# Designs tried in a protein design run: peptides against a protein of PDB entry 6J07. Part 33

Target 1, 107 residues: chain A of PDB entry 6J07
Amino acid sequence: GQRGWFCGSVSQDLRQFWVAEGGTISDPRAADFLFSCDASHPDTLRIYQSLDYIEDNATVFHAYYLSAVANAKIKNSVALGHFILPPACLQKEIRRKIGSFIWEQDQ

## One batch from the design tools (peptide; made by RFdiffusion4, then SolubleMPNN)

Design b2_p14_3_s2 (from b2_p14_3, 5 letters changed)
Fold by OpenDDE base, seed 2:
Structure b2_p14_3_s2 (fold): chain B 107 residues (1-107), chain A 14 residues (1-14)
Amino acid sequence: as target 1 above (107 residues)
Amino acid sequence: SARKRLREKALAEA
């Protein structure tokens, strides 16, 4: 099964979609997928400060990934890598190099 | 681990 953790910044609708698709919700240490909508949220900041993250054994993904999957016309057409959510201190430089994040393009 | 493979896949796609 696929285990996910959700920051408090993620809507209940997206959490429900995850469960409807067969996912379960767990604590960050047990989860394979870590979802957030806000790199500055206290929940997400605690992830960035964790040993798992510092040792490159964890990745935070923007929960907009789930919305993209829900709306996808072709299965497996949504690239998870496009939804990596880096710490706020890195985002400005990343935008300078590769442009705005995908979750920012539709607003 | 599953999490490690997931990270590597995601980084390759980014």
Scores: peptide ipSAE 0.574, ipTM 0.929, DockQ to the pose 0.775
Fold by OpenDDE base, seed 4:
Structure b2_p14_3_s2 (fold): chain B 107 residues (1-107), chain A 14 residues (1-14)
Amino acid sequence: as target 1 above (107 residues)
Amino acid sequence: SARKRLREKALAEA
């Protein structure tokens, strides 16, 4: 099974989609997928401050990934790696290197 | 672990 944790910034619709697709919701320590829509949300900040994250044993993904999957003809065509949500302090540098994040483009 | 594999996959796609 696929275990996911959701920041409070993630809509209930996206959470419901996750469950509808066979995912389960768990605490961040047990979850394989960590979803957030806000790198500055207190829930997400706690992830970034966790030992798992600091030791590169965790990755936060923007929940817009789920929306992209929901709208894609081929689910596997959506690259999870494009939805890595780094801490806010790193985002400016990343944008400078690779451009705006996918979740920022369709606003 | 599954999480480690997920991270590696995601980083490879980025």
Scores: peptide ipSAE 0.575, ipTM 0.929, DockQ to the pose 0.822
Fold by OpenDDE base, seed 5:
Structure b2_p14_3_s2 (fold): chain B 107 residues (1-107), chain A 14 residues (1-14)
Amino acid sequence: as target 1 above (107 residues)
Amino acid sequence: SARKRLREKALAEA
């Protein structure tokens, strides 16, 4: 099964979609998928500060991934890697090199 | 682990 954790910044609609698609919601330590809409949200910051994250055993994804999946016309056409949500301190340099994040382009 | 495989897949796509 797909176990996910959600930052408080993620809407109930996206959480409901996750469950409707067969996912379950769990605490961050048990979850494989960590979703957030705000790298500066206290919930997300706690993830970045965790040993799992520091030791590269966790990845935070922008929850807009779920919106993209919901609207996709071809299954598995949405690349999860495009939705990696790095800490705020890294985002400016990333944008300089590869451009705006996908969740910023669609808003 | 599943999480490790997920991370590696995601990084490869980025």
Scores: peptide ipSAE 0.575, ipTM 0.929, DockQ to the pose 0.753
Fold by OpenDDE base, seed 3:
Structure b2_p14_3_s2 (fold): chain B 107 residues (1-107), chain A 14 residues (1-14)
Amino acid sequence: as target 1 above (107 residues)
Amino acid sequence: SARKRLREKALAEA
């Protein structure tokens, strides 16, 4: 099974989609997938400060990944790696090198 | 762990 944790910044619609697709929701320590829509949200900040994250045993993904999966025409065509949500302090440099994040492109 | 494998896969895709 797929266990996920959700920041308070993630809509109920996306959470419901996760469950509808067979996922379960758990605390961040037990979850394999950590989803957020806001790197500056207090919930997400606590993840970045956690021992698991500091020791490179955790990754935060932007929950827009789930929306992309829901809308994908080809199964398994959405790359999870494109939705890594880094801490805010790193985002400007990343945008400089790679461009705007996928979740920002339609805004 | 599953989470570690997931992280490595995601980073490779980025």
Scores: peptide ipSAE 0.574, ipTM 0.929, DockQ to the pose 0.780

Design b2_p14_3_s3 (from b2_p14_3, 8 letters changed)
Fold by OpenDDE base, seed 3:
Structure b2_p14_3_s3 (fold): chain B 107 residues (1-107), chain A 14 residues (1-14)
Amino acid sequence: as target 1 above (107 residues)
Amino acid sequence: SSRAALRRQALAEA
């Protein structure tokens, strides 16, 4: 199955959706998917500080990806890569280059 | 690893 870790910033509804779709929840070291809704949350910050992340062996994704998947009309139409959640220190520059993040566009 | 593959895919899509 698909193993995911969730920051405390992620709602229980999204966690439940993950499990309903066949996912399991594990610790960050064992998880394939790392989900967060807040790059500044202490849980997420610990990920960014981890050796796995520093050595480019981990990626944090915004949990809004799961909402997008849930609402998608076409299977596999939602690109995971659009939901990479970078550290807060990089976000302003990214917005300058490519615009606001997809999870911010309807806010 | 699976996580490495995910990272590669995600970066390619970004």
Scores: peptide ipSAE 0.520, ipTM 0.916, DockQ to the pose 0.770
Fold by OpenDDE base, seed 4:
Structure b2_p14_3_s3 (fold): chain B 107 residues (1-107), chain A 14 residues (1-14)
Amino acid sequence: as target 1 above (107 residues)
Amino acid sequence: SSRAALRRQALAEA
């Protein structure tokens, strides 16, 4: 199955959607998918500080990905890569190069 | 899938 970890910043609705779609919830070391809605949340910061992340063996995704999937007309039309959530210290530079993040565009 | 493969795919899409 698909194993996911969720930062405390992620709503229960999105977590429930994950489970409803066949996913399971696990600790961050066991999880394949790491979801967060806040790069500055303590839970997410701990991920960024972990060896797995520092050694490029982990990626944090914005949980808005799940909302996009839920609302998508075509399956597999939502690219997970568009929802990579980088540390806050990198976001300004990324926005300068590629524009605002998808999860910010409806704000 | 493995987390490493997931990361590789995600980066390719970004």
Scores: peptide ipSAE 0.517, ipTM 0.914, DockQ to the pose 0.700
Fold by OpenDDE base, seed 1:
Structure b2_p14_3_s3 (fold): chain B 107 residues (1-107), chain A 14 residues (1-14)
Amino acid sequence: as target 1 above (107 residues)
Amino acid sequence: SSRAALRRQALAEA
């Protein structure tokens, strides 16, 4: 199954979509997918500070990925890698090199 | 799939 954790910054609608699509909700240690809408939210910061994340065994994704999947015409056309949510301290440099993040373009 | 495999796939797509 698809086990996901959700930051408090993620709406209940997106959580419900995850479950409707066959996902389950779990604690961050057991979850495969970690979703957030705010890199500065205390819940997300705790992930970035965790041993799993520090040792490159965890990835945080922006929950807008779920909205993109819901609106996609072709199944599997949305690349999860485009929704990696890095810590705030890295985002400015990333924007300088590749432009604004996808979730920022549609906000 | 494992979380590690998911991470590798995501990084390859980024």
Scores: peptide ipSAE 0.517, ipTM 0.913, DockQ to the pose 0.653
Fold by OpenDDE base, seed 5:
Structure b2_p14_3_s3 (fold): chain B 107 residues (1-107), chain A 14 residues (1-14)
Amino acid sequence: as target 1 above (107 residues)
Amino acid sequence: SSRAALRRQALAEA
């Protein structure tokens, strides 16, 4: 199913879009999608510290993905993989290798 | 699992 968990950093508008598209909101243990807008938010930090995440059984995505989907003109044109939100401690190195994240480019 | 498949797909796209 389309079960999502949302960090407190995610706006109600994006949550409402998720539900409007057929998604449900769940606790992080049951959710398939974990959305956040802030890798340093306490809610997100708890995800990074969870056994599921440590054992590579969870991925956090930047919620800007939902905004990109909402504005996309072509179905499935937005790549979820471009919105992986890694822990803050890894982001500097990633930017150095790949460049700024998509959610930062649009800001 | 569905979440594992999503992660695999996402990593492939990254």
Scores: peptide ipSAE 0.520, ipTM 0.915, DockQ to the pose 0.768

Design b2_p14_3_s4 (from b2_p14_3, 5 letters changed)
Fold by OpenDDE base, seed 3:
Formats: sequence, structure tokens, C-alpha cells
Structure b2_p14_3_s4 (fold): chain B 107 residues (1-107), chain A 14 residues (1-14)
Amino acid sequence: as target 1 above (107 residues)
Amino acid sequence: SKRRELREKALKEA
């Protein structure tokens, strides 16, 4: 099964979709997927400060990935890599290179 | 590990 952790910034609707698709919700140390909608949220900051993250053994994904999956017309057409949520301190430089993040384009 | 595989996959797609 797919185990996910959710930052408090993630809506209940997205959490419910995860569960409806067969996912389970767990603590961040046990989870394979770490979802957040806010790199500055205290929950997400704790992830970035964790040993797992520092040692490149964790990746935070923007929860908008789940919305994209829900609305996708073709299975597996949504690239998980487009939804990597980096720490706020890196986002400006990343935007300079790749442009606005996917989750920012519809706002 | 599963988490490592996800990371590598995601980074490759990014």
C-alpha cells in the first residue's frame, strides 16, 4: 500500500481522495509520500529539519499533485516530479530556472 | 527503499 503523511496545510478533501484511492495516512517517519501545500507551515518545516530529509531520504510533494491525479484523463499522465515542494529558501532560484510551480499557475 | 525510489523517480521527472 501507499503510505502518506499530510501537513496541516492540506485540505480534508485531498486527504479523503488519497484514502479513497487506496492510500493510508501515517506519521512522517513511516510515510513514503509526504504531502504539503505550504513550505512555510510548521509541520513542513519540521520535515525539512529532520535527519531523513537532510540525508536526502525524504521528499516533500505539493498536495496539488492529488488534484492533478483526480482530474487526469490518462492514467499515470501526471508526473510526480513536477510537484516536488522544496524549502522556501530554494524556491526563488528554482522559479528562475524552471518558471512558476504547477500549483501556482491556477492561483 | 520505497522512499528512495520515489525520490529518484521524481528527480528524474523534474
Scores: peptide ipSAE 0.620, ipTM 0.940, DockQ to the pose 0.776
Fold by OpenDDE base, seed 5:
Structure b2_p14_3_s4 (fold): chain B 107 residues (1-107), chain A 14 residues (1-14)
Amino acid sequence: as target 1 above (107 residues)
Amino acid sequence: SKRRELREKALKEA
């Protein structure tokens, strides 16, 4: 099964979609997927400060990934890598190099 | 682990 953790910044609708698709919700240590909509949210900051993250054993993904999956015409057409949510301190530099994040483009 | 596999896959796609 797919175990996910959700920052408080993630809507209940996206959480419900995750469960409807067969996912389960767990604590950050047990979860394979870590979802957030806000790199500055206290929940997400705690992830970035965790030993798992510091040792490159965790990745935070923007929860908009789930919305993209829900709206995709072709399964597996949504690239998870496009939704990596880095710490806020890195985002400005990333935008300069590759442009706005995908979750910002539809806004 | 599944988490490690997801990370590696995601990094290749980024």
Scores: peptide ipSAE 0.623, ipTM 0.941, DockQ to the pose 0.770
Fold by OpenDDE base, seed 4:
Structure b2_p14_3_s4 (fold): chain B 107 residues (1-107), chain A 14 residues (1-14)
Amino acid sequence: as target 1 above (107 residues)
Amino acid sequence: SKRRELREKALKEA
């Protein structure tokens, strides 16, 4: 089973989609998928400060990934890697190198 | 772990 944690910044609709697709919702320590829509949200900040994250044993993904999956004809066509949500302090430099994040782009 | 596997996969795609 796919276990996910959700920041408070993530809508209930996306959470419901996750469950509808067979996922379960758990605490961040048990979750394999960590979803957030806001790197500056207190919930997400606690993830970034966690030992798991500091030791590179955790990754936060932007919950827009779930929207992309929901709208894709082929679910596996959506690359999870495009939705890595780094800490806010790193995002400006990342945008400078690779451009705007996919969740910031118009559909 | 599954989490580490996901991270590695994601980083390859990034």
Scores: peptide ipSAE 0.623, ipTM 0.941, DockQ to the pose 0.783; fails the geometry check
Fold by OpenDDE base, seed 1:
Structure b2_p14_3_s4 (fold): chain B 107 residues (1-107), chain A 14 residues (1-14)
Amino acid sequence: as target 1 above (107 residues)
Amino acid sequence: SKRRELREKALKEA
């Protein structure tokens, strides 16, 4: 199955969608998917500071990915890679190179 | 691991 962890910044609706699609909710060490809506949230900051993340064994994704999946008309049309949520210290430079993040465009 | 596979997939799509 798909095990996911959710930052406190993620709405209950998105968590419910995850479960409805067959996912389970787990602690961050056991989870395969790490979802957040706020790179500055204390929960997410703890992920960025973890050895798993520092050693490139973890990736945080913006939970808006789940909204995109829910609204997708074609299966597998939503690219998970578009929803990588980097630490705040890197976001400005990334925006200069590739533009605003998807989750910022739909707000 | 599945986590590493997800990371590799995501990086290719980014």
Scores: peptide ipSAE 0.620, ipTM 0.940, DockQ to the pose 0.776

Design b2_p14_4_s1 (from b2_p14_4, 6 letters changed)
Fold by OpenDDE base, seed 4:
Structure b2_p14_4_s1 (fold): chain B 107 residues (1-107), chain A 14 residues (1-14)
Amino acid sequence: as target 1 above (107 residues)
Amino acid sequence: FEERLKKYLERLAK
């Protein structure tokens, strides 16, 4: 499905885009997609601390993905995998081995 | 890419 949860760090514009594209907004447990703009936001931290996440049953994505989709000529041309938002404790190592995140490059 | 990244994250998180 297209059920999404949104951290408080995500703008209303991006939430509205999600709904306009046919998505619905739900609680984290029911959501198919978890969106955040800040790995250090309390809402997102609660996700990282949840059993679902710890057991690798959940993935948090940076909401910039939605902005990229909104601006893309072809919706499916944006790869969701490029927008995985890991906990802050892992980001330094990821940057070292893989490189800067896409949302950081556009900042 | 997502699968590769998830596996990588899993390894780092141990």
Scores: peptide ipSAE 0.029, ipTM 0.603, DockQ to the pose 0.087
Fold by OpenDDE base, seed 5:
Structure b2_p14_4_s1 (fold): chain B 107 residues (1-107), chain A 14 residues (1-14)
Amino acid sequence: as target 1 above (107 residues)
Amino acid sequence: FEERLKKYLERLAK
């Protein structure tokens, strides 16, 4: 399935790309993929606080993944796992130990 | 592999 939920922080352009590639937009409980551009956005915070997320049944991805896919010559070459968006409280420590996130490197 | 990566990152950050 290609059901996606989008935080209000995600642009309409990226949403339209998702739909153009055959995806549909749904509520977070029915979605296969959760996209956000801001871990501190109220919409995303509600996901992190949800039972599905707390029980490790949900993952939030940075919507920049869609931009990377759109610009890639081979779409399958873009690894979704590189775009996991963790809660803001964890990001500082992750950067310290692993390095900057992909969406930050391209800025 | 996304879930495995997520768990790895969360454990690393703690």
Scores: peptide ipSAE 0.030, ipTM 0.615, DockQ to the pose 0.132
Fold by OpenDDE base, seed 3:
Structure b2_p14_4_s1 (fold): chain B 107 residues (1-107), chain A 14 residues (1-14)
Amino acid sequence: as target 1 above (107 residues)
Amino acid sequence: FEERLKKYLERLAK
């Protein structure tokens, strides 16, 4: 399905794009996709603290993914996995080992 | 990249 939850850090424009593409907006427990623009936002922190996330049954994605999809000629050419948004405490190490996040390269 | 990142994150989260 295309049920999405959005952190308060995500702009209304990106939410509207999600809906325009056939998605629906739901609570995080029912959502298929979790979007955020800020790993330190209280909404996102609550996700990281949830049992679903702790048990590795949930993944948070940076909402910039939606911008990338909107700008891409082929929607499926954008890899969702490149937009995984980990907790802030892990980001520095990830940048050191893997490299800068895509959303940091453009913005 | 995607799979590598996922596995890396999983390891660090444990």
Scores: peptide ipSAE 0.031, ipTM 0.602, DockQ to the pose 0.089
Fold by OpenDDE base, seed 2:
Structure b2_p14_4_s1 (fold): chain B 107 residues (1-107), chain A 14 residues (1-14)
Amino acid sequence: as target 1 above (107 residues)
Amino acid sequence: FEERLKKYLERLAK
């Protein structure tokens, strides 16, 4: 199955969508997917500080991905890779070289 | 795009 961890910054609606699509909710160590809406939220910061993340065994995604999937006609039409949520300290440089994040464009 | 982003993030995280 698909196990997801959710930062406290993620709405209940998006969590419910995840479950409705067959996902389960787990702790971050057991999760296949980590979702957050705020790189500065304490929950997300703990992820960035974890050994799994530091050793590149974990990736945090912006939960807006779930909203995009919910509104898409074809599930595979939404690329998860476009929703990688890096630590705040890296975001400025990323915006400089690549551009604004997709969740920022639709806000 | 996602591959480019992932590679870039990986480089910065090292």
Scores: peptide ipSAE 0.031, ipTM 0.603, DockQ to the pose 0.090

Design b2_p14_4_s2 (from b2_p14_4, 6 letters changed)
Fold by OpenDDE base, seed 2:
Structure b2_p14_4_s2 (fold): chain B 107 residues (1-107), chain A 14 residues (1-14)
Amino acid sequence: as target 1 above (107 residues)
Amino acid sequence: FEKRLEKYLKRLEA
C-alpha cells in the first residue's frame, strides 16, 4: 500500500479519495507521498523545515493531483511531477521560467 | 537557492 501525509489545507474529499484508491494516511516521516494545497500552511512549512526535506529525501505535491487523477480516464495519464509544490520562496522564479502551476490554471 | 531551484525545475520538466 501507499502511505500519504496530508496538510490541514487538503479537503476531506481528497483524503477520502486517497483512501478509497487503497492508500493509507500516515505521519510525514513514514509517508511515501506528501500532499498539500498551501505552501504557506504551517503544516507544510514544518515539512519544508524538516531534515528529510532539506536533505532532499522528501517532496511535497499539490493535492490537486488527486483531483486530476480522479477525473482521468486512463490510469497513469496524470504526471505526478507536474504537481510538485515547492516552498513559496521558489515559486516566483519557477513561474517566470515555466509559467503558472497547473493547479493555478484550473482554479 | 539556485541549486535547489534547478532541482525543482528538472523534476517539473521531466
Scores: peptide ipSAE 0.248, ipTM 0.797, DockQ to the pose 0.109; fails the geometry check
Fold by OpenDDE base, seed 3:
Structure b2_p14_4_s2 (fold): chain B 107 residues (1-107), chain A 14 residues (1-14)
Amino acid sequence: as target 1 above (107 residues)
Amino acid sequence: FEKRLEKYLKRLEA
C-alpha cells in the first residue's frame, strides 16, 4: 500500500485524491510519503527536525506532485524526484543552481 | 546540507 502523511498546509482536495487513488493517511513515522506545501509550516519543520530526516531516511515532497499526477495524460509520467521539498535553508541554493521549483513555475 | 543538496540534484538528473 501507499501510506502518506500530510502537512496541515496541504488542501483537503489533495488528501482526498490520495485516498481515492488507494492511499492511506498515517503519522509521519509510519508514512512512506511525506507531503507538504510549505517548508516553513510548523508541521513540516517538525519533520525536518526529526531524527529520520536528519539521518536522511525521510524525504518531504511537495503535494503539488499529487495535482500533477491527477492531471497527467500518461500514467507514471510524473517524476516524483522533481517534487522534493527541501528545507528553506537549501531552497535558495537550489534555485541558484537549477532555477525555480516546478510547483513555483505553475503558480 | 551539502549531502542533501547533492541528493536533490541527483534526483533531478535521473
Scores: peptide ipSAE 0.249, ipTM 0.798, DockQ to the pose 0.117
Fold by OpenDDE base, seed 5:
Structure b2_p14_4_s2 (fold): chain B 107 residues (1-107), chain A 14 residues (1-14)
Amino acid sequence: as target 1 above (107 residues)
Amino acid sequence: FEKRLEKYLKRLEA
């Protein structure tokens, strides 16, 4: 099974897609996947401040991953690792080194 | 900061 937590910044459509694909929704501590659309949202900030995240036992992904999977002809072709949502303080430096994030490119 | 940044970069480039 796949358990997911969703920040309030994530649309209901993406949440519903997760469930339709066999996922369940849980609290952050029980979740296998943490989804957000906003690194500055209070829900996401609480994740970044959590002990699990600080100890590298949690990763936040941009929920646009789910949209990419939904639209992909081959679902396995979408790499989850490309959708990591880092804290805002790291994003500028990441963009300087490797360019814009995928979710920004498709806007 | 730098160590965490490197970790994220490695994951994104994988």
Scores: peptide ipSAE 0.245, ipTM 0.796, DockQ to the pose 0.106; fails the geometry check
Fold by OpenDDE base, seed 1:
Structure b2_p14_4_s2 (fold): chain B 107 residues (1-107), chain A 14 residues (1-14)
Amino acid sequence: as target 1 above (107 residues)
Amino acid sequence: FEKRLEKYLKRLEA
């Protein structure tokens, strides 16, 4: 099974999709996947400040990944790695290096 | 170059 944590910034629809696909929702410490739509949301900030994250034992993904999966016509065509949501303090530099994030491109 | 930044860049490019 897949355990996911969701920031308050993530829509109910995406949460429901996660569950419909067989996932469960848990607290961040127990979750296999951490989803957020806002790196500046207090929920997400708490993740970034957590020991698990600081020690590189946690990764936050943009929940748009779930939308992409839901809309994908080919299974496994959506790369999770493209949806890593870094802290806001790093995003500008990341954009300078590799361009806009995928979730920003489709907005 | 920030190590954390490099880490994220590598992951995003994978």
Scores: peptide ipSAE 0.254, ipTM 0.800, DockQ to the pose 0.103; fails the geometry check

Design b2_p14_4_s3 (from b2_p14_4, 6 letters changed)
Fold by OpenDDE base, seed 2:
Structure b2_p14_4_s3 (fold): chain B 107 residues (1-107), chain A 14 residues (1-14)
Amino acid sequence: as target 1 above (107 residues)
Amino acid sequence: FEERLKKYLERLAA
């Protein structure tokens, strides 16, 4: 699907890119993809608290993925799995065990 | 290590 939800932390430029590539904007419940730039943003926190997320039926991705795709020109050259945005409570341990997230490395 | 990160996160999200 091409339905996406966007946290308020995501810029209009990235939203416009999504639409330009054929995507549509929807509410979280109907969205195929959930994008955020801030795991602590109230919009994103509501996702983490939702039944869909708690039951592992939803995944939040960092919107920097869209920027990477835009720059790469080849969509499949950018792995969506590298941009999973977990709740803040998990990020600390992930950084300690694996390293910094990809969006943090490019900043 | 990005590939390792991807696999780890995918396991957590699955």
Scores: peptide ipSAE 0.051, ipTM 0.660, DockQ to the pose 0.111
Fold by OpenDDE base, seed 1:
Structure b2_p14_4_s3 (fold): chain B 107 residues (1-107), chain A 14 residues (1-14)
Amino acid sequence: as target 1 above (107 residues)
Amino acid sequence: FEERLKKYLERLAA
């Protein structure tokens, strides 16, 4: 199934899209996908501090992924990997080496 | 970072 957890930073519209596409909303521990729009939000910080995340058993994605999917002409054209949302402490280094995140760019 | 991304994607695909 498509079980998703959503940080409080994620809009209701994106949550509704998830459900409309057949997803369900669950707690972080049961979720297959973790979505957030803010790595500094307390909800997301709790994920980063969780044992599952520390042990690399969890990945947080920027919810902008859902927006991209919703607006995509080709269903499989949106790569989930482009939307990994790392902790704020890692983002600076990532931007230096790779560049700005997709959700920070004008689309 | 690229290797980490690859690892994440691989786990998600499993």
Scores: peptide ipSAE 0.037, ipTM 0.636, DockQ to the pose 0.493
Fold by OpenDDE base, seed 5:
Structure b2_p14_4_s3 (fold): chain B 107 residues (1-107), chain A 14 residues (1-14)
Amino acid sequence: as target 1 above (107 residues)
Amino acid sequence: FEERLKKYLERLAA
C-alpha cells in the first residue's frame, strides 16, 4: 500500500508530492510508511516510544527520500533503505561505523 | 546498506 504518516517536521511540498504520486495520508498505526525530517521532533519521538516500533513492526524514514524520488532523473537510483532514520541517540555511532547519512551529504 | 543498517541497529538495541 501507499499509506503514509508525516511528522510535523516534514514540509507541505513533500506531503503534496506523496499525494500526487498516488499516496494517502493516515495516522501512524494505519500507515505503511512513516516519514520525518527530525529524529528529535516530538512527533517522531512518540513513534520511537510506541509499541509498534519497539516490537520492530515499524520503520521511520527520512522524508528526503521523497525529494530524491522527485529528482530521480538526476540521481541514478533511489533505495528506500538508505533513508532509514534511527533515533538521535544512535546516529553518532552509526556515522562512525557505516558513514554519513545521504540527507547530510546533500546539505 | 539497508540490511547492514538493520543488523547494526539490532545489535545496538540488544
Scores: peptide ipSAE 0.034, ipTM 0.633, DockQ to the pose 0.080
Fold by OpenDDE base, seed 4:
Structure b2_p14_4_s3 (fold): chain B 107 residues (1-107), chain A 14 residues (1-14)
Amino acid sequence: as target 1 above (107 residues)
Amino acid sequence: FEERLKKYLERLAA
């Protein structure tokens, strides 16, 4: 299915878009996709601390992916893998070596 | 999550 969990940092508009596209909203344990706009938000931090995440069975994506999909009108034209949201403690180093995240470029 | 992060970084670096 298309079950998504949303951090409190994600706007209602993006949640509504998810539902409009056929998605449902669930708790993080049942979700197929985890969305957040803030790696430092308490909701997201709890995900990073979970065994599922630590054992590489869960991935957090930046919810801006949904905005990108909405703008593109074609889901497959936007690569979900480009929107992996790493813990905040890694982001500075990532920006230094790779550059700004996609969601930061388009903000 | 390290492997997922590596894939993410690889995509950004491409």
Scores: peptide ipSAE 0.048, ipTM 0.653, DockQ to the pose 0.146

